# Peptides against a protein of PDB entry 6B4J, part 235

Target 1, 315 residues: chain A of PDB entry 6B4J
Amino acid sequence: DITMQWYQQLQDASMQCVLTFEGLTNSKDSQAKKIKMDLQKAATIPVSQISTIAGSKLKEIFDKIHSLLSGKPVQSGGRSVSVTLNPQGLDFVQYKLAEKFVKQGEEEVASHHEAAFPIAVVASGIWELHPRVGDLILAHLHKKCPYSVPFYPTFKEGMALEDYQRMLGYQVKDSKVEQQDNFLKRMSGMIRLYAAIIQLRWPYGNRQEIHPHGLNHGWRWLAQILNMEPLSDVTATLLFDFLEVCGNALMKQYQVQFWKMLILIKEDYFPRIEAITSSGQMGSFIRLKQFLEKCLQHKDIPVPKGFLTSSFWRS

## One batch from the design tools (peptide; made by RFdiffusion4, then SolubleMPNN)

Design b1_p27_6_s1 (from b1_p27_6, 16 letters changed)
Fold by OpenDDE base, seed 2:
Structure b1_p27_6_s1 (fold): chain B 315 residues (1-315), chain A 27 residues (1-27)
Amino acid sequence: as target 1 above (315 residues)
Amino acid sequence: MEEIKKELKEELEKLQEEIEKERELRA
């Protein structure tokens, strides 16, 4: 399976990255600990500052992240911080930055769907300049949300139930599994972020270059989902999230092929979702139904709420 | 519907091949 091979390669690369900076993370030296904390803050704070307020502020954040990744000193917490402060500094920062982008999907986008776009455009722009960060974003995303690959983890004989639940993307703390609503909320945020990344380009970059992880991956994702059996509540939720965020972009890119896909979803795949939907899961089902019906009726996919306009970039 | 399914499967295969080629080039 090519998809599973890709998944595994990204996970292996991520694991190898962790091993490369293990010296920094496990150091008992006080100076190394200080450097680690400074680098971690420098990598993550700018991402937390991403907002929909002004394009100029977003550019400042982007420039700061890019400067840090380029080995230039940046101001963080009142200190000058550089990845050159430690031999493993760059690998550590790339890993933590990628982790933070995915975490913003998991937390911020999960609660505020419109936040997907400013986060995604920065992530996409950084990915163009720093492909290793992009690979690490995918690795973190795939690990937390296997549905972003997509694949459904399988229970293996002898596996602990908790480990299986974690593989499915659930948080398990103190032998308590995460509530389904919280799980779906986090998965939704990550899928929405991913759907935004694959369609957005940083406007101040070299737009003549091909998107490092563009809409072709969105098309692939849909095709793969349709080739899989639906999961209760999960499929209806995430398919809606994905289509709401990137459906307009896919429509523009793939035109007739996209509409064939949408018809297939409505006429063939949707009944299969219905067949596995319980009365308690009708919310996600109805949302998907209404979305599909509206889009097919109007022969249009709306631009998602929160999409960055030209006026945003002039602010 | 069967024709559409076939076309979509073929498209998926093409995209998977492209992704693999891109990955090989970046390695």
Scores: peptide ipSAE 0.020, ipTM 0.614, DockQ to the pose 0.477; fails the geometry check
Fold by OpenDDE base, seed 1:
Structure b1_p27_6_s1 (fold): chain B 315 residues (1-315), chain A 27 residues (1-27)
Amino acid sequence: as target 1 above (315 residues)
Amino acid sequence: MEEIKKELKEELEKLQEEIEKERELRA
């Protein structure tokens, strides 16, 4: 399976990155610990500051992240911080930055869907300039949300139930599995962030360059989902999230082909979702149904709420 | 990247075949 090979390659690259900066992370030296903390803060704080407030502020955040990744000193916590402070500093920062972007999907976007767009446009712009950060974003995303690949993890003989639950993307703490609603909320946030990344370009970059991970990956994702058996509650939830965020962009890109796919979803795939949907899971099912029916009736996919306008970039 | 492109092509072809089959069943 080519998809699974790609998944494994990204995971291997991520693991190799972790091994590369293990010296920095495992150091008992006081100075090394300080450098690690400073680099971690420098990588993650700017991402946490991303908001829908002003395009100018978003540009400042982008420039700070790019400067850090470029080996330039940046101010963080009242100190000058640079990846050059340690030979493993760049790898560590790239990994932590990528992890933080995915965490913002998992946490911020999960709670505030509109936050997907400002986070995604920064992530996309950084990915254009720093491809390794993009690969690490995918690796973190795929590990936390296998449905973003997409694939459904299988239970293996001899596997602990808790480990299987973690593979499915559930958080397990103190032998307690995460509630289904919280799980779906986190998965939704990550899928929405991904759907935003694949359609957005940083407006101050070289627009002549091809998107490093563009809408063709969205089309692939949909095609792959349609070739898989639906999962109860999960498929209906994430398919809605994906289409709500990037359906308009896919419609514009693929035109008639997109509408053929949407008809296929409604007429062929949706009954398969219905067949596995229990009475207690009707919320996600009904939401997807209403979305598909509305889009087909109006022959339009609305621009997602929170999409960044020209006025945002002038603020 | 080339492997991803190949996969995309194959998935698009499968999707097209499914759309065509659906049309044939309605016809």
Scores: peptide ipSAE 0.019, ipTM 0.578, DockQ to the pose 0.070; fails the geometry check
Fold by OpenDDE base, seed 3:
Structure b1_p27_6_s1 (fold): chain B 315 residues (1-315), chain A 27 residues (1-27)
Amino acid sequence: as target 1 above (315 residues)
Amino acid sequence: MEEIKKELKEELEKLQEEIEKERELRA
């Protein structure tokens, strides 16, 4: 399976990255520990500062992240920080930055869906300039949300139930599994972030270049989902999240093919979702139903709330 | 409906081939 090979390659690359900077992370030297903490803060704090307030502020954040990744010194916590402070500094920063982007999907976007767009446009722009960060974003995303690949992890003989639950994306602490609502909320945030990344380009970059991970991956994702058996509650939730965020962009790019797919979802796939939906899980099902019906009736997919406009970039 | 399913499968295969080709070009 080509998709699973791709998944594994990204995970292997991520693992190799971790091994590369192990010297920095495991060092007991006081100076190395200080450098590690400074680099971690420099990589993650700017991402946490991303907001919908002003395009100018977003540009400043982007420039700071790009400068750090380019080996330039940046101010963080009142100190000058550079990836050149340690030979493993760049790999460490790329990994932590990518991890933080995915965490913002998992946390911020999960709670505030409109936050997907400013985070995604920065992530897309950084990915364009730093492809390794993009690969690491995918690796982190796929590990936390296998449905973003998409695939459904299978239970293997001899596997502990807790390990299987973790593979499915659940958090398990002290033998207690995460509640379904919290799980779906986190998965939704990550899928929404991904759906935003694949359609957005940093407006100050070279727009003539092809998007490093564009809408063709969105089309692939949908095609793959439709070729899989639906999973209870999960498929209805994430399919809605994905279509709400990038459905308009897919409609514009794929036109008639998009509508054929939407009809297939409504007429063939939706009944299959219904068949596995329990009475207690009707919320996600109903939301998807209403969305599909409205879109087909109006022959339009609305622009998602929070989509960045020209006025945002002039602020 | 079956024709639409077939078309979507074919599109998926084409996209997978394109992705592989792009990876080869980047290597």
Scores: peptide ipSAE 0.019, ipTM 0.609, DockQ to the pose 0.466
Fold by OpenDDE base, seed 4:
Formats: C-alpha cells, sequence, structure tokens
Structure b1_p27_6_s1 (fold): chain B 315 residues (1-315), chain A 27 residues (1-27)
C-alpha cells in the first residue's frame, strides 16, 4: 500500500531525526543541558504565542521562527539563542517545532477551532521554506492521529489492549484509557489543523510556488476515507471537521468534481455511517447530516469561521 | 444501489447545469 509506505517513511525519518540529536538530549553536561532548554524554548514559545489578534504579530512570530531555523540568533527568555550553539541544534529545533505545531492542533485547536487558521498559515509558510519541518509535522500528526493519513490501525495477535488503544490515538495513563469525548476532541483539533494547512499560503512568501502540501492532499484524504469502512463516531466526527474547515476551498478548486464527491458522501457513504452509529453517538452523525444537507441544498460551502481575511493582515 | 446511482447522476447533472448557467451569466 503506497499510503502505508509513505506513512512508514515519515515515521522512519522522524525516528532518524531523534537519533541524530540524541547526543544533545542525553548529554549530562551542564552547558549542553542549558543549550537544549534554550533551543526548546526558542522553538516552542513563538508557536504558543500564535493568536488571532493581529497579522503584524503573526508576521513577527513567523520571522522569528524562520530566523531561528536559518541559523540566525534570536532572543528567547532574555538570551541570544542560535541553532549553531550545538551541531545537533538544527535537527532538535526542527523536531521540537514540528511537534509543537501538532500539539497546538491537539490542544489549542481542539478547544478553539478558529485557532486552526493562524497556526496553519505559519506552519504552511515555514514548511515552504523548511521542508524537513513539514515532513516532521506530518510524522507527528500521523503518529498521534492515524486518521490524518488516513488509516485505521488494526489489532494484531499478541498485542496488548493498551498498545492498540495508543495506536488508535488514545491516551492511556496508569492503565486508564482516555474518555471518548476527549479523544475525539483531540483528533478533531488535529484534523482541523491539517485541513487548514493544506489550503493556506503564507502571504509574504512566493505565492507562485506550488504549495508544499496543498489541496490535492485534501482530495486524496477524502477519497481514501470514502474507500474505507467507516468507524463508529470517529468517521462522522472527523469527516465533518475536515469538510467544515476545507470544504469551501475544495469546492473552489475542484468544482463539479467536488459536488460529485459530496453527493457520493451523502447518498452512498452516509448510510454506511448511519448503519454503525449507536444512539449515543447521534450527535456527530446529526452534525454531519445537517452540514451535508445544507451544503447540497444551497450548493455552497461556507467559508469557515476564523478564516484569515485581508483585514487581518492589515492589522 | 442502482437507484442511488441514478439519483446521483441526476443530481450531478442538475449541478452541472446550474454551474453552466452561472458561467453564462458571468460571460
Amino acid sequence: as target 1 above (315 residues)
Amino acid sequence: MEEIKKELKEELEKLQEEIEKERELRA
């Protein structure tokens, strides 16, 4: 399976990255520990500062991240920090930055859906300039949310239940599995972030260049989902999340093909979702149903709430 | 399934016609 090969390649690259900076992470030297902490803060704090407040502030954050990745010194915690402080500094920062972007999907976007757009546009812009960061974003995303690939992990003989639950994306702590609502919330956040990334371009970059991971991957994702058997609650939830965030962009890009796909979802795939939906899971099902019906009736998909406008960039 | 396919085809044709009409109005 080509999709699974791609998944594995990204995971392997991520693992190799971790091995590359192991010297920095495992060092007992006080100076190395300090450098590690400074680099980690420099990589992650700017991402945490991303907000919907002003385009100018977002530009400052982007420039800071780009400067750091470019080997330039940046101010962090009142100190001058550079990836050149350690031979493994760049690899470490790229990994931690990518991890943090996905973490913002898992946490911030999960709680505030509109936050997907400012985070995504920065991630997209950084990905354009630093492809390795993009690959690492995918690796982290795929690991935490296999549905973003998409694939459904299968239980293998001899596998511990907890390990299977973790493969499905659940958090398991002290032999307690995460509640379904919290699980779906986190998965939703990550899917929404992904759906935003594939459609957004950094406005101050070279817009003539091809998006490093554009809407064609969104189209692929939909096609792959529709070729899979639905999962209870998960498919209805994430399909809605995806379409709500990038449906308008897909509609504009693929036009008639998109509407054909949407009709197929409503008339062919949706009954399959219904067949596996329990009474306790009707919320996600109803949301998807209403969304599809509204879109087909109006022959339009609304621009998602939180989409960045020209006025945002002038602020 | 055949009925669904027929319905899908009809809906797609309607959508195509509407898109074409909009294009003609903009031209």
Scores: peptide ipSAE 0.025, ipTM 0.570, DockQ to the pose 0.039

Design b1_p27_6_s2 (from b1_p27_6, 17 letters changed)
Fold by OpenDDE base, seed 5:
Structure b1_p27_6_s2 (fold): chain B 315 residues (1-315), chain A 27 residues (1-27)
Amino acid sequence: as target 1 above (315 residues)
Amino acid sequence: MEEIIKELKEEQKKLEEEIKKEREERE
C-alpha cells in the first residue's frame, strides 16, 4: 500500500529527527537545558501568537520564525536565541515548530475554526522555505490524526486496547479514553488546518514556485476517502470539515471534476454513510447532507468563514 | 457512477505516483 508506505516514511523521518537531537533533550548539563528551553520557547511562542487580528502582525511572526530557522538570532523571553547555540538546535527547533503547528490545529482550530487560516498561511510559507518542517508537520499530523492520511488503523492480535485507541487518535490518560465528542473536535481541528494549508500560500514569498503540498493532495485525500468504507461519525464529520474549508478552492481548481465528485458523494457515498450511522450520530450526517445539498442546489461552494482577504494583509 | 469511481481511482493512482516521484527527487 503506497499510502501506508508514505505514512511510514514520514514517521521514520520524524523518529530519526528525534534521535538526532536526543543529546540536547537528554542532556543533564545546565547550559544545555537552558538552551533547550530557550529554543523551545523561540519555536513555539510565535506560533501561539498567530491571530486573525492583523496581517502586519502575522508577517512579523513569520519573519521571526524564518529568521530562527535560518540561523539568525531572535529575541525570545528577553534573550537572544539562535539555533547555532547547539549543534542539534536546528533539528530540535524544526521538530518543535512542526509539532506546535499541529497542536494549534488540535487545540485552537478545534475551538475556533476561523483560526485555521492564519495558522495555515504561516505554516505553508514556512514549509515553502523549509521543506523539512513541512514533512515534520505531516508526520505529526498523521500520527495524531490517521484520518488525515487517510487510513484506518487496525487492531492487531496481542495489542492492548489502549494502544489501539491511541493509534486511532484518542487520548488515553489514566486508563480513561477520551470522549467521542472531544476526539472528533480535535480531529476536526487538524483536518481543517490541513485543508487550509493545502490551499494557502504566503503572499510575500515567491509565487512562481509550486505549492510544496498543494490542492492536488486535497483531491487525493477525497479520492482516498471515497474509496474507503466510511467510519461511523468520523467520516461524515471530517468530510464536512474538509469540504467546508477547501471545497471552494477545489471547485475553482478542478471545475467539472469537482462537481462530479460531489454528485458521487451524494448519490453513492451518502447511502453508505447512512447505513452505518446510528440515531445518536445523525447530527454529523445531517450537517454534511445539508452542506452538499445546498452546494449542489446553488452550484457553488461558499468561501469559508475566516478566509484571509486582501484587507487583512493591509492591516 | 462506476465510471466516476474509476476516474477517481485512476486519479488517486496518478497522484500517488507523483508524490512518490517528488520524494525520490528530494532524496
Scores: peptide ipSAE 0.024, ipTM 0.568, DockQ to the pose 0.484; fails the geometry check
Fold by OpenDDE base, seed 3:
Structure b1_p27_6_s2 (fold): chain B 315 residues (1-315), chain A 27 residues (1-27)
Amino acid sequence: as target 1 above (315 residues)
Amino acid sequence: MEEIIKELKEEQKKLEEEIKKEREERE
């Protein structure tokens, strides 16, 4: 399976990255620890500062992240920080930056869906300039949300239940599994972030180049989902999240093909979702149903709330 | 419906091949 090979390759690359900077992370030297912390802060704080407030502020954040990844010194915590402070600094920063983008999907976007767009446009722009960060974003995303690949992890003989739950994307702490609602909320945030990334381009970059991970991956994702058996509650939830965020962009890009797919979802795939939906899971099902019916009736997918406008960039 | 599914599968395969190629070019 090409999709699974892709998944595994990204995970392997991510693991190799971790091994590469292990010297920095495991160092007991006080100076190395200080450098690690400074680099970690420099990589993650700008991402946490991303907001919907002003395009100018977003540009400043982007420039800071790009400068850091380019080996230039940046101000962080009142100090000048550079990836050149340690031979493993760049790999570490790329990994932590990618991790933080996914974490913002998991946390910030999960709670505030509109936050997907400013985070995604920065991530997309950084990915264009730093492909390795993009690969690491995918690796982190796929690990936390296998449905973003998409695939459904299977229980293997001899596997601990907790390990299986973690593979499914659940958080397990102190032998307590995450509640379903919280799980779905986090998965939704990550899918929404991904759906935003694949459609957005940094407006100050070279737009003549192809998006490094564009809408074609959205089309692939949908095709793959439709070729899989639905999972209770999860499929209905994430399919809605994905279509709400990138459905308009997909409609514009793929036109008639998109509508054929949407009809297929409604007529063929939706009954399969219904068949596995319990009475307690009807919320996600109904939401997807209403969305599909509305879109088909109006022959339009609305622009998602929070989509960045020209006025935002003049701000 | 079957024709649409076939078309989607073919498009998926094409996209997967493109993704693979792009990755190999970056390594």
Scores: peptide ipSAE 0.023, ipTM 0.574, DockQ to the pose 0.556; fails the geometry check
Fold by OpenDDE base, seed 2:
Parts: structure tokens; C-alpha cells; sequence
Structure b1_p27_6_s2 (fold): chain B 315 residues (1-315), chain A 27 residues (1-27)
């Protein structure tokens, strides 16, 4: 399976990255620890500052992240910080930055869906300039949300239940598995972030270049989902999240092919979702149903709420 | 519907091959 090979390759690259900066992370030296903390803050704080307030502020954040990744000194926590402070500094920063982007999907986007767009446009722009960060974003995303690949992890004989639950994306703490609503909320945030990344380009970049991970990956994702058996509650939730965020962009790109797919979802795949939906899961099912019916009736998918407009970039 | 499914599967395969190629070019 080519998809699984791709998944595994990204995970291997991520693991190799961790091994590369292990010297920095495991150092007992006080100076190395200080450098590590400074680099970690420099990589993560700008991402946490991403907001929908002003395009100018978003540009400042982007420029700061790009400067850091380019080996230039940046101000962080009142200090001048550079990846050149340690030979493993760049790898560490790339990893932590990518991890933070995915974490913003998991936390911020999960709670505030509109936050997907400013985070995604920065992530896309950084990915264009720093492909390794993009690969690490995918690695972190795929590990936390296998449905972003998409694949459904399988239980293997001899596997601990907790390990299987973690593979499915559940958080397990003190032998307590995460509640389904919290799980779906986190998965939704990550899928929405991904759906935003694949359609957005940094407006100040080279627009003549091909998107490093564009809408073709969105089309692939949908095709793969439709070729899989639906999962109870999960499929209805994430399919809605994905289509709400990137459906308009896919419609514009694929036109007739997109509508054929949407009809297929409604007529063939949706009944399969219905067949596995319990009475307690009707919320996600109904939401998907209403969305599909509305889109087919109007022959249009609305631009998602929170989509960045020209007025945003002038602020 | 069967024809549409076939077309979608074919497009999926093309995209998977493209992803594979892009990966190989980055190595």
C-alpha cells in the first residue's frame, strides 16, 4: 500500500530527526539546557501568537519563524536566539515548530474552528520555504490523527488495549481513555487544519511555484475515505469537517469531478454511514446530511467561515 | 455510480503515484 509506505516513511524521518537532536535534548549541561529552552520558546511562541486580528501581525510572525529557520537571530523572551547556538539547533527547532502547528490544530482549532485559516496559511508558507518542516507537520499530524492519512489502525494479537487506543488517536492517562466527544473534537481540529493547509498559499511568497502539499492531496484523502468502510461517528464527523473547510476549494479546482464525488457520497456512501450510526451519534450524522443536501440543492459549497479575505491582509 | 467509483479510484491511483514520485525526488 503506497499510502502506508508514505506514512511509514514520514514516521521514520520524524524518528530520525528526534535521534539527531537527542544530544541537545538529553544534555545535562546547564548551557545546553538553556539553549534548548530558548530554542523551544523561539519555535513555539510565535505559533501561539497567530490570530485573526491583523494581517500585518501575521506577517510579522511568519517573518520571525522564517528568520529563525534561516539561521538568523531572533528576539525571544528578551534574548537573542539562533539555531546556530547548537549544531542540532535547526533540527530541534524544525521538529518543535512542526509539533506546535499540529498542536494548534489539536487545541486551538478544535475549540475555535476559524483559527484554522491563519494557522494554516503560515504553516503553508513556511512549508513552501522549508520542506522539512512540512514533512514533520505531516508526521506529527499522522501520528496524532491517523484519519488524516487516512487509515484505520488495526488491533494486532498481543497488543495492549491502551496501545491500540493510542494508535487510534485517543489520549490514555492513568489507564483512563479519553471521552469520545473530546477525542472527536481534537481529531476535528487537526482535520480542519489540514484541510486549510492544502488550499492556502502564503500571499507574499512565489505564487508561480506549485503548492508543496496542495488540493490534489485533498482529493486523494476523499478518494481514500470513500474506499474505506465508515467508522461509527468518526467518518461522519471528519468528512463534514473536511468538506466544510476545503469543499469550496475542491469544487473550484475539480468542478464536474467534484460534483460527481459529492453525489457519490450522498447516494452511496452516506447510507453506509447511516447503517452504522447509533441513536447517540445522530448529531454528526445529521450535520453531514444537512450539509450534503444543502450543497447539492444549491449546487454550491459556501466559502468557510473564517476564510482570510483581502481586507484581512490590508489590516 | 459504478463508473464514477471507478473514475475516482483511478484518480486516487494517479495521485498516489505522484506522491510516490515526489517522495523519490526528495530523497
Amino acid sequence: as target 1 above (315 residues)
Amino acid sequence: MEEIIKELKEEQKKLEEEIKKEREERE
Scores: peptide ipSAE 0.022, ipTM 0.567, DockQ to the pose 0.504; fails the geometry check
Fold by OpenDDE base, seed 1:
Structure b1_p27_6_s2 (fold): chain B 315 residues (1-315), chain A 27 residues (1-27)
Amino acid sequence: as target 1 above (315 residues)
Amino acid sequence: MEEIIKELKEEQKKLEEEIKKEREERE
C-alpha cells in the first residue's frame, strides 16, 4: 500500500530526527539543558503568538522563525538564541517547531476554527523554505491523527487496549480514555489545519514555485476516504471539516471533477455513513448532509470563515 | 521522497479515473 509506505517513511524520518538530537535532550550538563530550553522556547513561542490580528505581525513571526531555522541569532526570553549553539540544535528546533504547528491544530484550531488560516499560511511558507519542517509536520500530524493520512489503525493480537486507543488518536491518562467529543474536537482541529496548509501560500515568497504539499494531496485524501469504510461519527465529522475548509479551493482547482466527487459522496458514500450512524451521532451526519445539499443546490462552496484577505495583509 | 510524491501523483490520477468511470457506469 503506497499510502502506508508514505506514512511509514515519514515516521521513520521523524524517529531518525529524534535520535539525531538525543544527545541534546538527554544531556545532564547544565549548559546543554539551558541551550535546549532556550531553543525550545525560540521554536515554539513565535508559533503561539500567531493570531488573526494583523498581517504585519504575522510577517514578523514568520521572519523570526525563518531566521532561527537559517542559523541566525534571534531574541527569545531576553536572550540571543541560535541553532548554532549546539550541533544538534537545528534538528531539535525543526522537530519542535513542527510539533508545535500540529499542536496548534490540536488545541487552538480545535477551539477556534478561524485560527487555522494564519497558522497554516506560516506553516506553508516555512515548509516552502525548509522542506524538512514540512516532512516533520506531516509525521507529527499523521501520528496524532491517522485520519489525516488517511488510514484506520487496526488492533493487533497481544496489543494493550490503551495502546490501540492511542494509535487511534485518543489521549489516555491514568487509564482513562478521552471522551469522544474531545477526541473529535482535537481531530477536527488537526484536519482543518491540514486542509488550510494544502491551499495556502506565503504571499511574500517566490510564488512561481510549486506548493510543496498542495491541493493534489487534498484530492488524494478525499479519494482515499471514499475508498475506505466509514467510521462511526469520525468520518462524517472529519469529511465535513475538510470540505468546509478546502472545498472552495478544490472546487476552483478541479471544477467539474470536484462536483462529480461531491455527487458521489452524496449518492454513494452517504448511505454507508448513515448505515453506521447511531441516533446519538446524528449531529455530525446531519451537519455533513446539510453542507453537501447546500453546496450542490447552490453549485458553490463558500469561502471558509477566517480566510485571509488582501486587507489582512495590508494591516 | 520525490519518488513517493511521484507515485502518489500517479495513484491520484488512477483514483480520479476510477471515480469518473464508476459514476459513468451508474448513469
Scores: peptide ipSAE 0.021, ipTM 0.500, DockQ to the pose 0.074; fails the geometry check

